# Designs tried in a protein design run: peptides against a protein of PDB entry 3ZOQ. Part 49

Target 1, 223 residues: chain A of PDB entry 3ZOQ
Amino acid sequence: QLLQDSWWNQLKEEFEKPYYQELREMLKREYAEQTIYPDSRDIFNALHYTSYDDVKVVILGQDPYHGPGQAQGLSFSVKPGVKQPPSLKNIFLELQQDIGCSIPNHGSLVSWAKQGVLLLNTVLTVRRGQANSHKGKGWERLTDRIIDVLSERERPVIFILWGRHAQMKKERIDTSKHFIIESTHPSPFSARNGFFGSRPFSRANAYLEKMGEAPIDWCIKDL

## One batch from the design tools (peptide; aimed at target 1 N132 S187 P188)

Design b2_p25_4_s2 (made by RFdiffusion4, then SolubleMPNN; from b2_p25_4, 14 letters changed; failed a check: too like the target's own chain)
Amino acid sequence: EEEERRRREEELAEELKRQEEIESL

Design b2_p25_4_s4 (made by RFdiffusion4, then SolubleMPNN; from b2_p25_4, 14 letters changed)
Fold by OpenDDE base, seed 1:
Structure b2_p25_4_s4 (fold): chain B 223 residues (1-223), chain A 25 residues (1-25)
Amino acid sequence: as target 1 above (223 residues)
Amino acid sequence: EEEEEEEEEREREEEEKERFEIESL
């Protein structure tokens, strides 16, 4: 079984579909012939850390970081010991300004994932040094299904949609049931145009509290 | 619509530049 039970029950039919079989065969070739990130065992880390039922918040990314040792199967997150990418630095700056968290000495968001923050990229693999190299290969269909089954869930979810790529997924989200937090992307190129001051962390927690759920501890401890 | 598509492409290009800069450092 590829996924834990709660996600497997939602997604097992996708893995039997031709598109995913083709994706899998592509990935076998890619991992054999190229350097692909993340490690193949880490591809589904977002689903491993956050069960279907435990999802409180979704943060959508595009595709994994394409540098050595960076990607860990979680959107925006980097492995400990990896220099924080600019977008992640801006995320932490907004976190500090929003709710007063200190800037962590690492870029791992695993602590969020363990609390029910699904850190989902729309594309789950990438070639070394080639951003979006696995775009349009089948991942988007699977990740769209992930969004769909969350949208269909009775228990509300908070979707944090930074930038246009993530916001394009809004059409798949039942906004009568789920909450959406939108802003510009945390990228240095867009962050000053709306990401900074958007206060996604306090807003997410305000929704969680309104729902009678425990808020996320967004503050990340140093390692 | 064209301005929106142009803004999308710019955002993607900017994200790609950022990612490239990260790898190049």
Scores: peptide ipSAE 0.025, ipTM 0.633, DockQ to the pose 0.085
OpenDDE base, seeds 2, 3, 4, 5: peptide ipSAE 0.026, 0.025, 0.025, 0.024; ipTM 0.636, 0.619, 0.626, 0.613; seeds 2, 3, 5 fail the geometry check

Design b2_p25_5 (made by RFdiffusion4)
Pose (drawn by RFdiffusion4):
Structure b2_p25_5 (pose): chain A 223 residues (1-223), chain P 25 residues (1-25)
Amino acid sequence: as target 1 above (223 residues)
Amino acid sequence: LEELEEELEELEEELEELEYELERA
C-alpha cells in the first residue's frame, strides 16, 4: 500500500496494472543512475498531505520543477529556501490583489495542502534540467484516474485550471456537481491576458461558503 | 574565449527557460 486509506480505496487497482509496474521499474533505474525530481520519497506528497475525503480545491499543474532544491511533489510550490520561480511569483501577486496577503519570504504552499488544496501535477517526476522528460511514461494515465475519482466524488470539488493543458482536463470533470475556475496560465507570457484579475482564491472560497464548508486561509506566513 | 563560452551557456539556459514558460502559456 503506497497511499493512505481514502486514496488507496479509490486507486489500488491502478497500482496493480502493467503500466504502473513498468513506470516503477523505469524510476528505480533512473533514481539510481541519474538525478530525478522530486526526491523519490516525495512523489505522492500531494496525496499524502490532502486525503481524498479532505480535498476541497484542486490546482492542476504539469510536471515537477526540474532544478535542485525546488520540487516537493506538489504543483507550483517550492521548498523553503529556494528562489520563487516567475509563475509562482505571479500567483502570489494575484493572491495579494485578490485576498490581500503579503508576499511571503518563501514559496512553500504546504499550508494550502494541509487545508484541503490538492496540488496535483499531471506528471509526477522529471529528469534534472530537462523539462517534460518524463512525459508519456505512465504518469498521465494515473493522474487522469486521480481526476476521475475526484469527479466521481459525491461532495463537490473546486477545480482551478490555469492554462491550456490544465483546461484540457475539463472533459474528465462532471460539471453537474463540480466547480471550475479557469484562466490563462500564471507564466509571464500569459498572466496579463486573464490570470491577473481572475480572483481565483476568493472565488474558490465563495463556492466553499455556499456549500457550508470552511474557506481556505490562503495567506502564506514567513519562515 | 572562456568569457564568451560562459556567456553562450547562460544565453542557452535563458532560452530554454523562456521556451519552457511559453509552453506553459

Design b2_p25_5_s1 (made by RFdiffusion4, then SolubleMPNN; from b2_p25_5, 18 letters changed)
Fold by OpenDDE base, seed 5:
Structure b2_p25_5_s1 (fold): chain B 223 residues (1-223), chain A 25 residues (1-25)
Amino acid sequence: as target 1 above (223 residues)
Amino acid sequence: EEEEEEAERKEREKEALEEELKSLA
């Protein structure tokens, strides 16, 4: 599936590199021999919903959910009708406490993506039931390049970095141009240690307003 | 760092297992 022209212009050189060709051949084999998530058509959904120029906010995840029907090609997001994972539930709890949004009856974050929230995982595929099974296969090099080209952009971006894995990407972000919002991860294991009360949504909107950009409507409507 | 990543991994593994169990039911 062809990327939007704005992303293609930024990433075309990566797709010609040997590492990406090897990744592509690996993925062809994996999708043929194993159950891989998300659907192959959904791998680049984050880039499909949010063009390079339209990125206002980036939320980094690690890798897709590895259960049936969960992964949507967007970090933390699950398809409608799927039970909200604990981390996502905590995201919605913080959203409610931060800006007063109701907790939605579904876990789809597509409405954020359509507003310029790039919901990017560092690894874009996973084997069923095997978390991080595609770690170190080439995705990280591509997604690092995505972060790099956003960091190089003149128009400021807000990076929301939950947990240490996401925070390791801070070294790639030009903090003279871009804003970073950091906290512990929304996971039940870490959320009480700083995620709750971090108010990432109101803080992101405050930066957007300061930059003269339209804020994100973070509130998700029921389906 | 490894502990937090491991905690997140274990959470995702648990979530996936719960969904698999539901699909078999």
Scores: peptide ipSAE 0.262, ipTM 0.810, DockQ to the pose 0.053
OpenDDE base, seeds 1, 2, 3, 4: peptide ipSAE 0.093, 0.047, 0.064, 0.127; ipTM 0.715, 0.619, 0.686, 0.737; seed 3 fails the geometry check

Design b2_p25_5_s2 (made by RFdiffusion4, then SolubleMPNN; from b2_p25_5, 18 letters changed)
Fold by OpenDDE base, seed 1:
Structure b2_p25_5_s2 (fold): chain B 223 residues (1-223), chain A 25 residues (1-25)
Amino acid sequence: as target 1 above (223 residues)
Amino acid sequence: DEARRAEEERRRREEALREELKARA
């Protein structure tokens, strides 16, 4: 589980801390005794696809999908061939209404990650069929540090915070340097209360353009 | 030289955005 140099430089101290060692030992047992998602090699995919310096946008999720073949180490994203979860469907509906993108025939957000969209869950693993089963085991401390080091970065970041769980991280973000896009969660239970019509994609690109950076191509090609 | 100018322009835009954020806070 080696990270890119840019992230390693930011996070190396965390991996030496007792909490992370305990988390690692817990995960070794979990992966040996139970079905854990994502695959162990995919846990840090968000950091693998998007280097520390290349982060333009952050989208925070809670924890990975807990069904077979779904999670791929990126928030809200599912592996190709997997049915789009309800929240992801709503994300694509908003994407279509916001900037006119077609609904893709798959749910992989890897193309966003490759462009500098850090698709970070606050908890990076889950037991099969048991949502939030790895909550409070140490991941949140690491992912808080990820947010912290991004907040300390001089070059601005755009944080997209859907729902209360993600919005609780706002206190860790220097809003004098970084941009926040907040709305209700894309979940069917909350999407109509503010997520739809929030236009996070065009708003993110508007900030990037003002910064003189290339906008994100949010449109996802069919496979 | 063009790369330097582009970076300087980016920096100026970023600074302007920070000032805008501070003004809104």
Scores: peptide ipSAE 0.058, ipTM 0.643, DockQ to the pose 0.011
OpenDDE base, seeds 2, 3, 4, 5: peptide ipSAE 0.039, 0.021, 0.018, 0.031; ipTM 0.595, 0.467, 0.449, 0.582

Design b2_p25_5_s3 (made by RFdiffusion4, then SolubleMPNN; from b2_p25_5, 18 letters changed)
Fold by OpenDDE base, seed 1:
Structure b2_p25_5_s3 (fold): chain B 223 residues (1-223), chain A 25 residues (1-25)
Amino acid sequence: as target 1 above (223 residues)
Amino acid sequence: SEAEAREAARKAAEEEERAYLESLA
């Protein structure tokens, strides 16, 4: 529940609402009775690494990885030492083809988060081995509010929306002010239908430069 | 027409969601 001041100012009213209190009570039971990912201390890592004012780019995911040691509270990201999931491998392949970055020997995207890339899942917890098990429990209402307050921000944001699930959030984004980069999802089932060749990284940096902001260093160093 | 478009969008979203979930396995 401890957030940076900038996010707290934007979200404090949500935490007092009944839906969030019910979500909190549900999570207490789940973490006590089940194996839940990520670690409870890592649930809000996306907001911890990237303050409200520092957000330059948003990359939306669905929910955390549900395997042991994988999720670290950042969309698409896995802890060092964890095998890269198929979608993440495809993200790095596109990164290499787009701007020439080498494929890293790990899957941590923390370096992006520290530069202002908000790696936000729409659902922030999951039960072990049960993908999307915490869907419809209240997270979506909070993360919708996160999108809303970013949309209301005067300084423009770049939203990268991979796949239909993420693209459904476009209706909440003021597209007269903010930039949208859309393609199919990086999943092996959809990547060849538009994700590969979409060049989201160079396109995002082009928008940042147009805005007079520093571009993201998307290249990830080996550990 | 709007109802058909909404249904098509819903189905497409569900299919892509399933593809994503399968990619995590």
Scores: peptide ipSAE 0.045, ipTM 0.600, DockQ to the pose 0.062
OpenDDE base, seeds 2, 3, 4, 5: peptide ipSAE 0.007, 0.029, 0.022, 0.022; ipTM 0.300, 0.636, 0.434, 0.466

Design b2_p25_5_s4 (made by RFdiffusion4, then SolubleMPNN; from b2_p25_5, 12 letters changed)
Fold by OpenDDE base, seed 2:
Structure b2_p25_5_s4 (fold): chain B 223 residues (1-223), chain A 25 residues (1-25)
Amino acid sequence: as target 1 above (223 residues)
Amino acid sequence: DEEEEEEEEKREEEEKEEEYLKSLA
């Protein structure tokens, strides 16, 4: 079984569909012939760390980091020991300004994932040095289904949508049940146009508390 | 709207590319 039971029950039909079989065969070739990130065992880390039922918050990314040792199957997250990318640095700056967290000495967001923050990229693999190289290969259909099954869930979810790529997914989200937090992307190219000061972390926790759920401990400890 | 979305995607790609290039130095 590829996924834990809660996700498997929601997604098993997708894995039997032709598009996913084609994606799988493509990935087999890609991993055999080229350097692909993340490691194949880490592709579904977002779903491994955060079960379907445990999802409280979703943070959408585009695709994995394409540099050596960076991607770990979680949106915006980098493996310990990896220099924090600019967007991630800005995320931590906003986190500090929003709720007073210290800037961690690493870029791993695994602690968020373990608390119910689904760190989902819309595309789950990438070729080394080639951003969006696996765009349009089938991942988007699977990740759209992930959004759909979360939207269909009775228990509310908070979707944090940074930038236009993520915001394109709003049409798939039942806003009568779920909450959306939107701003510009944390990238240095856009962060000053709305991301900074958007306070997504406190806003997410405010919604969680309103729903009677435990808030996320967004503060990340040093390693 | 589509043009602005493409420009934002491009900016995100440029950032990632810059990060990659820095990783090679």
Scores: peptide ipSAE 0.119, ipTM 0.754, DockQ to the pose 0.053
OpenDDE base, seeds 1, 3, 4, 5: peptide ipSAE 0.028, 0.033, 0.096, 0.113; ipTM 0.670, 0.687, 0.753, 0.761; seed 1 fails the geometry check

Design b2_p25_6 (made by RFdiffusion4)
Pose (drawn by RFdiffusion4):
Structure b2_p25_6 (pose): chain A 223 residues (1-223), chain P 25 residues (1-25)
Amino acid sequence: as target 1 above (223 residues)
Amino acid sequence: SASEELQEAEDFLEAAEHHLNALEN
């Protein structure tokens, strides 16, 4: 068993399939022979921090950060102590305009994960310095199933879909139950074309309040 | 300010370098 019960009960059948076994064997070799991010112990951190039952909001990313000391097994977040990349700086700028939070002295979003925000990348590993290097190796098949089981959940889930790749996942989400907040990506190329001013954080909290759920405290505290 | 404009340009450059890396792979 690789995950806590709430998730294992939804995903155990996927981990038994040939594609996962092939992916696991490739990763055993690659972690031994080269530099793979995030650290192997951190691959499933988004699901460890945010159980299936506790998921309130999902923020979909693509692949992990590919530099030393960055990836934590969470979308968009970085380990404390490293420089915040441009897209993450833009997320904090939008958070400041929307909610009013000060800009933090680190980029870790673990606080969000502990409050029910699933920071799910669609690909969970990457070779150092080589973006998208683990594309098509089997992670998409697993993360599509993660999205499927969240879409099947009775209690509604709020999906935040930034950019084109994340928005492609709308086909897998049952919008008769679930909420979608979508905009352009926070990358500097696209942040001023819809992401800025979109107010995703207060909008997510409004959906939660309508359902009688506690809102997320989005502000990140300095370390 | 000028320092803020320079910072925004550096952020664009970093994003472009990441985009190029993605295309190479």

Design b2_p25_6_s1 (made by RFdiffusion4, then SolubleMPNN; from b2_p25_6, 15 letters changed)
Fold by OpenDDE base, seed 4:
Structure b2_p25_6_s1 (fold): chain B 223 residues (1-223), chain A 25 residues (1-25)
Amino acid sequence: as target 1 above (223 residues)
Amino acid sequence: SEEEKEEEEEDLKEAKEYLENAKAT
């Protein structure tokens, strides 16, 4: 998949490396032989919706949803018409409690992505019904580089790190320039241990305002 | 991690429910 944005300048060297070529060849086989999510055209949707220069906020996920029609290349986001996963429901509950947004009738976070919220999974593909099936295949090296080049950017970024997996990336983030919002994961298993009441949306907007940037309109309209 | 495993279990449950609902229709 070709990147036609400011990401190409940041990542072009990665695409020439052997690990990425091996990943690409693996993916060609996987998509030919298995049902892989998201659609191959949607793998880089996070980068397509949010250019390198337009990134204001990063929300890290692990890997795509592995059910039919769910994944759309954005962390935590599901296509319209898809039942909201429990973690996403909790995200919307916190959104409502934090800033008063209504719970949307769909789970698409595209409106956030279009405003500069990079909804990045650390692994960008998955086999149907097999969570983490593409872990350790090369995506993590690319997505680590994405975090690195954002960390190196002069214009500050807000990183929202829910749960331990995302928080492991904190070591790659220059906290002298960038802001980090950490809590437990929105999963029903962890949300009550710190995610609820963490108010990541208002906190992110407070940082944006301090930076002289427009806040994110986190409220999602019904479709 | 335990959190990763919990997330995977949730995702797996949802995927199974989706598949079951799709088969029932």
Scores: peptide ipSAE 0.061, ipTM 0.746, DockQ to the pose 0.060
OpenDDE base, seeds 1, 2, 3, 5: peptide ipSAE 0.044, 0.045, 0.028, 0.045; ipTM 0.727, 0.729, 0.605, 0.731; seed 3 fails the geometry check

Design b2_p25_6_s2 (made by RFdiffusion4, then SolubleMPNN; from b2_p25_6, 14 letters changed)
Fold by OpenDDE base, seed 5:
Structure b2_p25_6_s2 (fold): chain B 223 residues (1-223), chain A 25 residues (1-25)
Amino acid sequence: as target 1 above (223 residues)
Amino acid sequence: SAEEEEQEREDLEEEQKRLENAKAT
């Protein structure tokens, strides 16, 4: 896939490295022999919707949903017409309680991505029905570099880190320039232990306003 | 989801640690 120029300038060196070439060869085989999500055209949707320069907020996920028609290359997001996963439902519940948004009739977060919310998974592909099946195959090295180049950027970024997996990336973030919003994961198993009431959306917008940037319209319209 | 499964694992590990700490006190 062709990346936007802003991301290409930041990541071009990674694509020439052996690890990424090996990853690419692996993916070619996987997509040919297995059902892999998301669609190969959607792998880099997070970078397609949100340029390097336009990133205002980052929300980190682990890996794509592994069910049919779910993953669309954006963390936590599902294609329209797909039942909202439990974690996503809780995200919308917190959104409602935090800033009064209605619960949307779909689970697509594309509207956030278009406003500068980088919805990045640490691993960008998965086999059908096999969570974390592409863990340790090279994606983490690329996505770590994505975090690094954002951390190196002079213009501040807000990182929303839900759960321990995302919070492990905190060491890569220059907190002298960037803001971090942390809570428990939106999963039903942990949401009541700190995610609910964490108000990440209003807090993110408050930081954006302090930076002189336009806030995110977090409210999602029905389709 | 993979995220939910990982979080479940993390929560179970934390609960186990809490239980172990409670037994040690």
Scores: peptide ipSAE 0.028, ipTM 0.612, DockQ to the pose 0.045
OpenDDE base, seeds 1, 2, 3, 4: peptide ipSAE 0.028, 0.026, 0.026, 0.027; ipTM 0.674, 0.615, 0.611, 0.614; seed 1 fails the geometry check

Design b2_p25_6_s3 (made by RFdiffusion4, then SolubleMPNN; from b2_p25_6, 13 letters changed)
Fold by OpenDDE base, seed 4:
Structure b2_p25_6_s3 (fold): chain B 223 residues (1-223), chain A 25 residues (1-25)
Amino acid sequence: as target 1 above (223 residues)
Amino acid sequence: SAEKEEEEKEDLKEAEEELKNALAT
C-alpha cells in the first residue's frame, strides 16, 4: 500500500493545482447560475462512502444523471424513490441472472459503496438536462489521478469497465496487480451485445475470494 | 483502520465544505 492511505493524502496536491482551482471557480458560477447535479455536498460521495484503503471494486461511470433528484454522487446510482434509469435496470437484470439477487424497489447503490465498491464517475457534475455539459472542465484530470493512485496501490483492485469510455482508462491500470472486468455498457443500446451474460458480480467476487478478501454482497434490500 | 477512515472523512468533508462555501457565496 502507499504510505498515504487516505483520499485526502492521495489527492490534496490536486486540489492545490491551477486546473482544480479553475474547475472550482467554474463550478461556483455554474451552481450560482444553473441547476447543477448532484448537490454540491454530494459531489465526492463516492470517496466519502469508500476510503482509499477500503476500495475493493471500481465501477466507472461517465457523468451524473441530469434529472431532478437522481444523482447522489455515485455512478449509476439514484436516490431512493427515483425511477430506475434504463442502464440501472439492466444492471439489476444482470445481477439477478448472475447471482440470483432480487430486483430492488429502489436504485440506490450505497450498500455497494459501503462495502468497498467505488462508484466513480469520470466527470462529477452536470447541468440539469445537459449530459456531458461539464466534460473537459477539469474533473477528468482529478478522476484520472484517482485511478492512478489506485493503480499504484499494492493491494489489488477490481476495475469493472462497462463500455468504451470506461475501457479507455485501462491504459492507466497496472494489470499486473489489478483485475479488469470488461463488457459492453449496460445501456439498452449495448447491453445485448455483451453486457448481459458478462457476470461481472460473480467474477468480481471470485477475484476477491482468490485474494482472500470478503466478497461483496451485491444483493440490495428493498426500502 | 476505522480511525483513518474517520480522519479521511473529516478531511474530505473539509474539502467539500470549502467547495460548498465557495459555491454558496
Scores: peptide ipSAE 0.043, ipTM 0.527, DockQ to the pose 0.019
OpenDDE base, seeds 1, 2, 3, 5: peptide ipSAE 0.012, 0.018, 0.016, 0.029; ipTM 0.434, 0.434, 0.433, 0.609; seed 1 fails the geometry check

Design b2_p25_6_s4 (made by RFdiffusion4, then SolubleMPNN; from b2_p25_6, 16 letters changed)
Fold by OpenDDE base, seed 2:
Structure b2_p25_6_s4 (fold): chain B 223 residues (1-223), chain A 25 residues (1-25)
Amino acid sequence: as target 1 above (223 residues)
Amino acid sequence: SEEEKKEEEEDLKKAKEELENAKKT
């Protein structure tokens, strides 16, 4: 996919590497032979909505939703008209409790992405009905590089790391420059163990304000 | 730990599967 110049400058060398060429050839076969999510044009939506320079906050997910019409290339986000997944419902419950936002009637986080919230999955594609089916195929190397180039950036970034999978990326983040917000995952299986009451949204905004940056409007309008 | 990581990955998988099942019903 064509990336914005800011991301292209940071990632162009990755796209020339053998691992990414192998990933690309794998994806061509997968999209031709199976139902893959998101739509191929939506794979890099996180990078399309949020330029390298505009990244204020990163929210790491694992891989896309694997149900029809769900994934839109943004971590935790679903297309309008799609029922909110359990983890996303819990995100909105925490958002309401943290900063008083109303629960939106949809699950699209595009408004966050447009404000500089990089909604990045570590794996950017999935087979229909097969969670983590594209794990270990090369995406993790690219998305690790995305984390690395953000960590190398002089302008600070806030990393929101929900659950152990995301927290494993902490070793790649220069904590002398960047801020990390950690809690348990918003999944129904873990949310009560620390995600609820973690107040990631107000904490992120407090860091942004400390850096002299505009806070994120986390409240999502109904459609 | 690696065990905690696997458990969370499984929990996330289960949550996604539950969602998919709820859409089919």
Scores: peptide ipSAE 0.039, ipTM 0.630, DockQ to the pose 0.109
OpenDDE base, seeds 1, 3, 4, 5: peptide ipSAE 0.032, 0.035, 0.036, 0.030; ipTM 0.624, 0.632, 0.634, 0.644

Design b2_p25_7 (made by RFdiffusion4)
Pose (drawn by RFdiffusion4):
Structure b2_p25_7 (pose): chain A 223 residues (1-223), chain P 25 residues (1-25)
Amino acid sequence: as target 1 above (223 residues)
Amino acid sequence: DLQELYTEYEELEEELFELQEELEE
């Protein structure tokens, strides 16, 4: 068993399939022979921090950060002590305009994960310095199933879909129950074309309040 | 060739961000 019960009960059949076994064997070799991010112990951190039952909001990313000391097994977040990349800086600028939070002295979003924000990348590993190097190796098949089981959940889930790749997942989400907040990506190329001013954080909290759920305290505290 | 294009893309993204910070100042 690789995950806590709430998730294991939804995903155990996927981990028994040939594609996962092939992916696991490739990763055992690659972690021993080269530099793979995030650290192997951290691959499933988004699901460890945010159980299936506790998921309030899902923020979809693509692949992990590919530099030393960055990836934590969470979308968009970085380990404390490293520089914040441009897209993450833009997320904090939008958070400041929307909610009013000060800019933090680190880029870790673990606080969000502990409050029910599932920071799910669609690809969970990467070779150092080589973006999208683990594309098509089996992670998409698993993360599509993670999206499927969340879409099947009775209690509604709020999906935040930034950019074209994340928005492609709308087909897998049952919008008769679930909420979608979508905009352009926070990358500097596209942040001023819809992401800025989109107010995703207060909009997510409004959906939660309508459902009688506690809102997320989005502000990140300095370390 | 594809990894080279990614590097070029990341460099251009960082340069654009720095230029936008200067304008915001």

Design b2_p25_7_s1 (made by RFdiffusion4, then SolubleMPNN; from b2_p25_7, 13 letters changed)
Fold by OpenDDE base, seed 5:
Structure b2_p25_7_s1 (fold): chain B 223 residues (1-223), chain A 25 residues (1-25)
Amino acid sequence: as target 1 above (223 residues)
Amino acid sequence: SYQEELKKLEEKEKELFEELEKEEE
């Protein structure tokens, strides 16, 4: 079994569809012939760490980091020991200003994932050194379905949508049930245009509290 | 504008909070 039962029940029909079979065949070739990130065993880490029922918050990314040792199957997250990318640094700066968390000495967001923060990229693989190289190959259809089944869930979800790419998914979210937190992207090119000061972490926790849910401990401990 | 859209979102957020509070009571 590839996924936890809760996700499998939601996505099993997708895996039988031709588009996904073609995607799988493409990935087999890519991993055999190219250096692809993340490790093939880590592709679905976002779903492994956060079950369908345990999702409280969704943070959408575009595609994995394309440098050696960076991607770990979670949006914006990097493996311990890897230098924090600029966008991630800005995320931590906003975290500090929003709720007072210290800047961690690593870039792993696994602690968020384990608490119900689905760190989902819309594209789940990438060629080394080639950003968006696997765009339009089928991942977007699967990840759209992930958003759809979460939107259909009765228990509300909080979607944090940074930048235009993530915000384009808003049309798939039932805003009568679910909460949306939008701002510009944490990228250095856009962070000062709305991301900084957006306070997504405290706002997310405020929604969770209103729902009677436990808030996320966003503060990341040093390793 | 983007700012106008954010304001609309904030208003929708308030409405959702009110609905949740009504369901809990």
Scores: peptide ipSAE 0.013, ipTM 0.339, DockQ to the pose 0.018
OpenDDE base, seeds 1, 2, 3, 4: peptide ipSAE 0.007, 0.009, 0.007, 0.010; ipTM 0.336, 0.366, 0.373, 0.395; seed 2 fails the geometry check

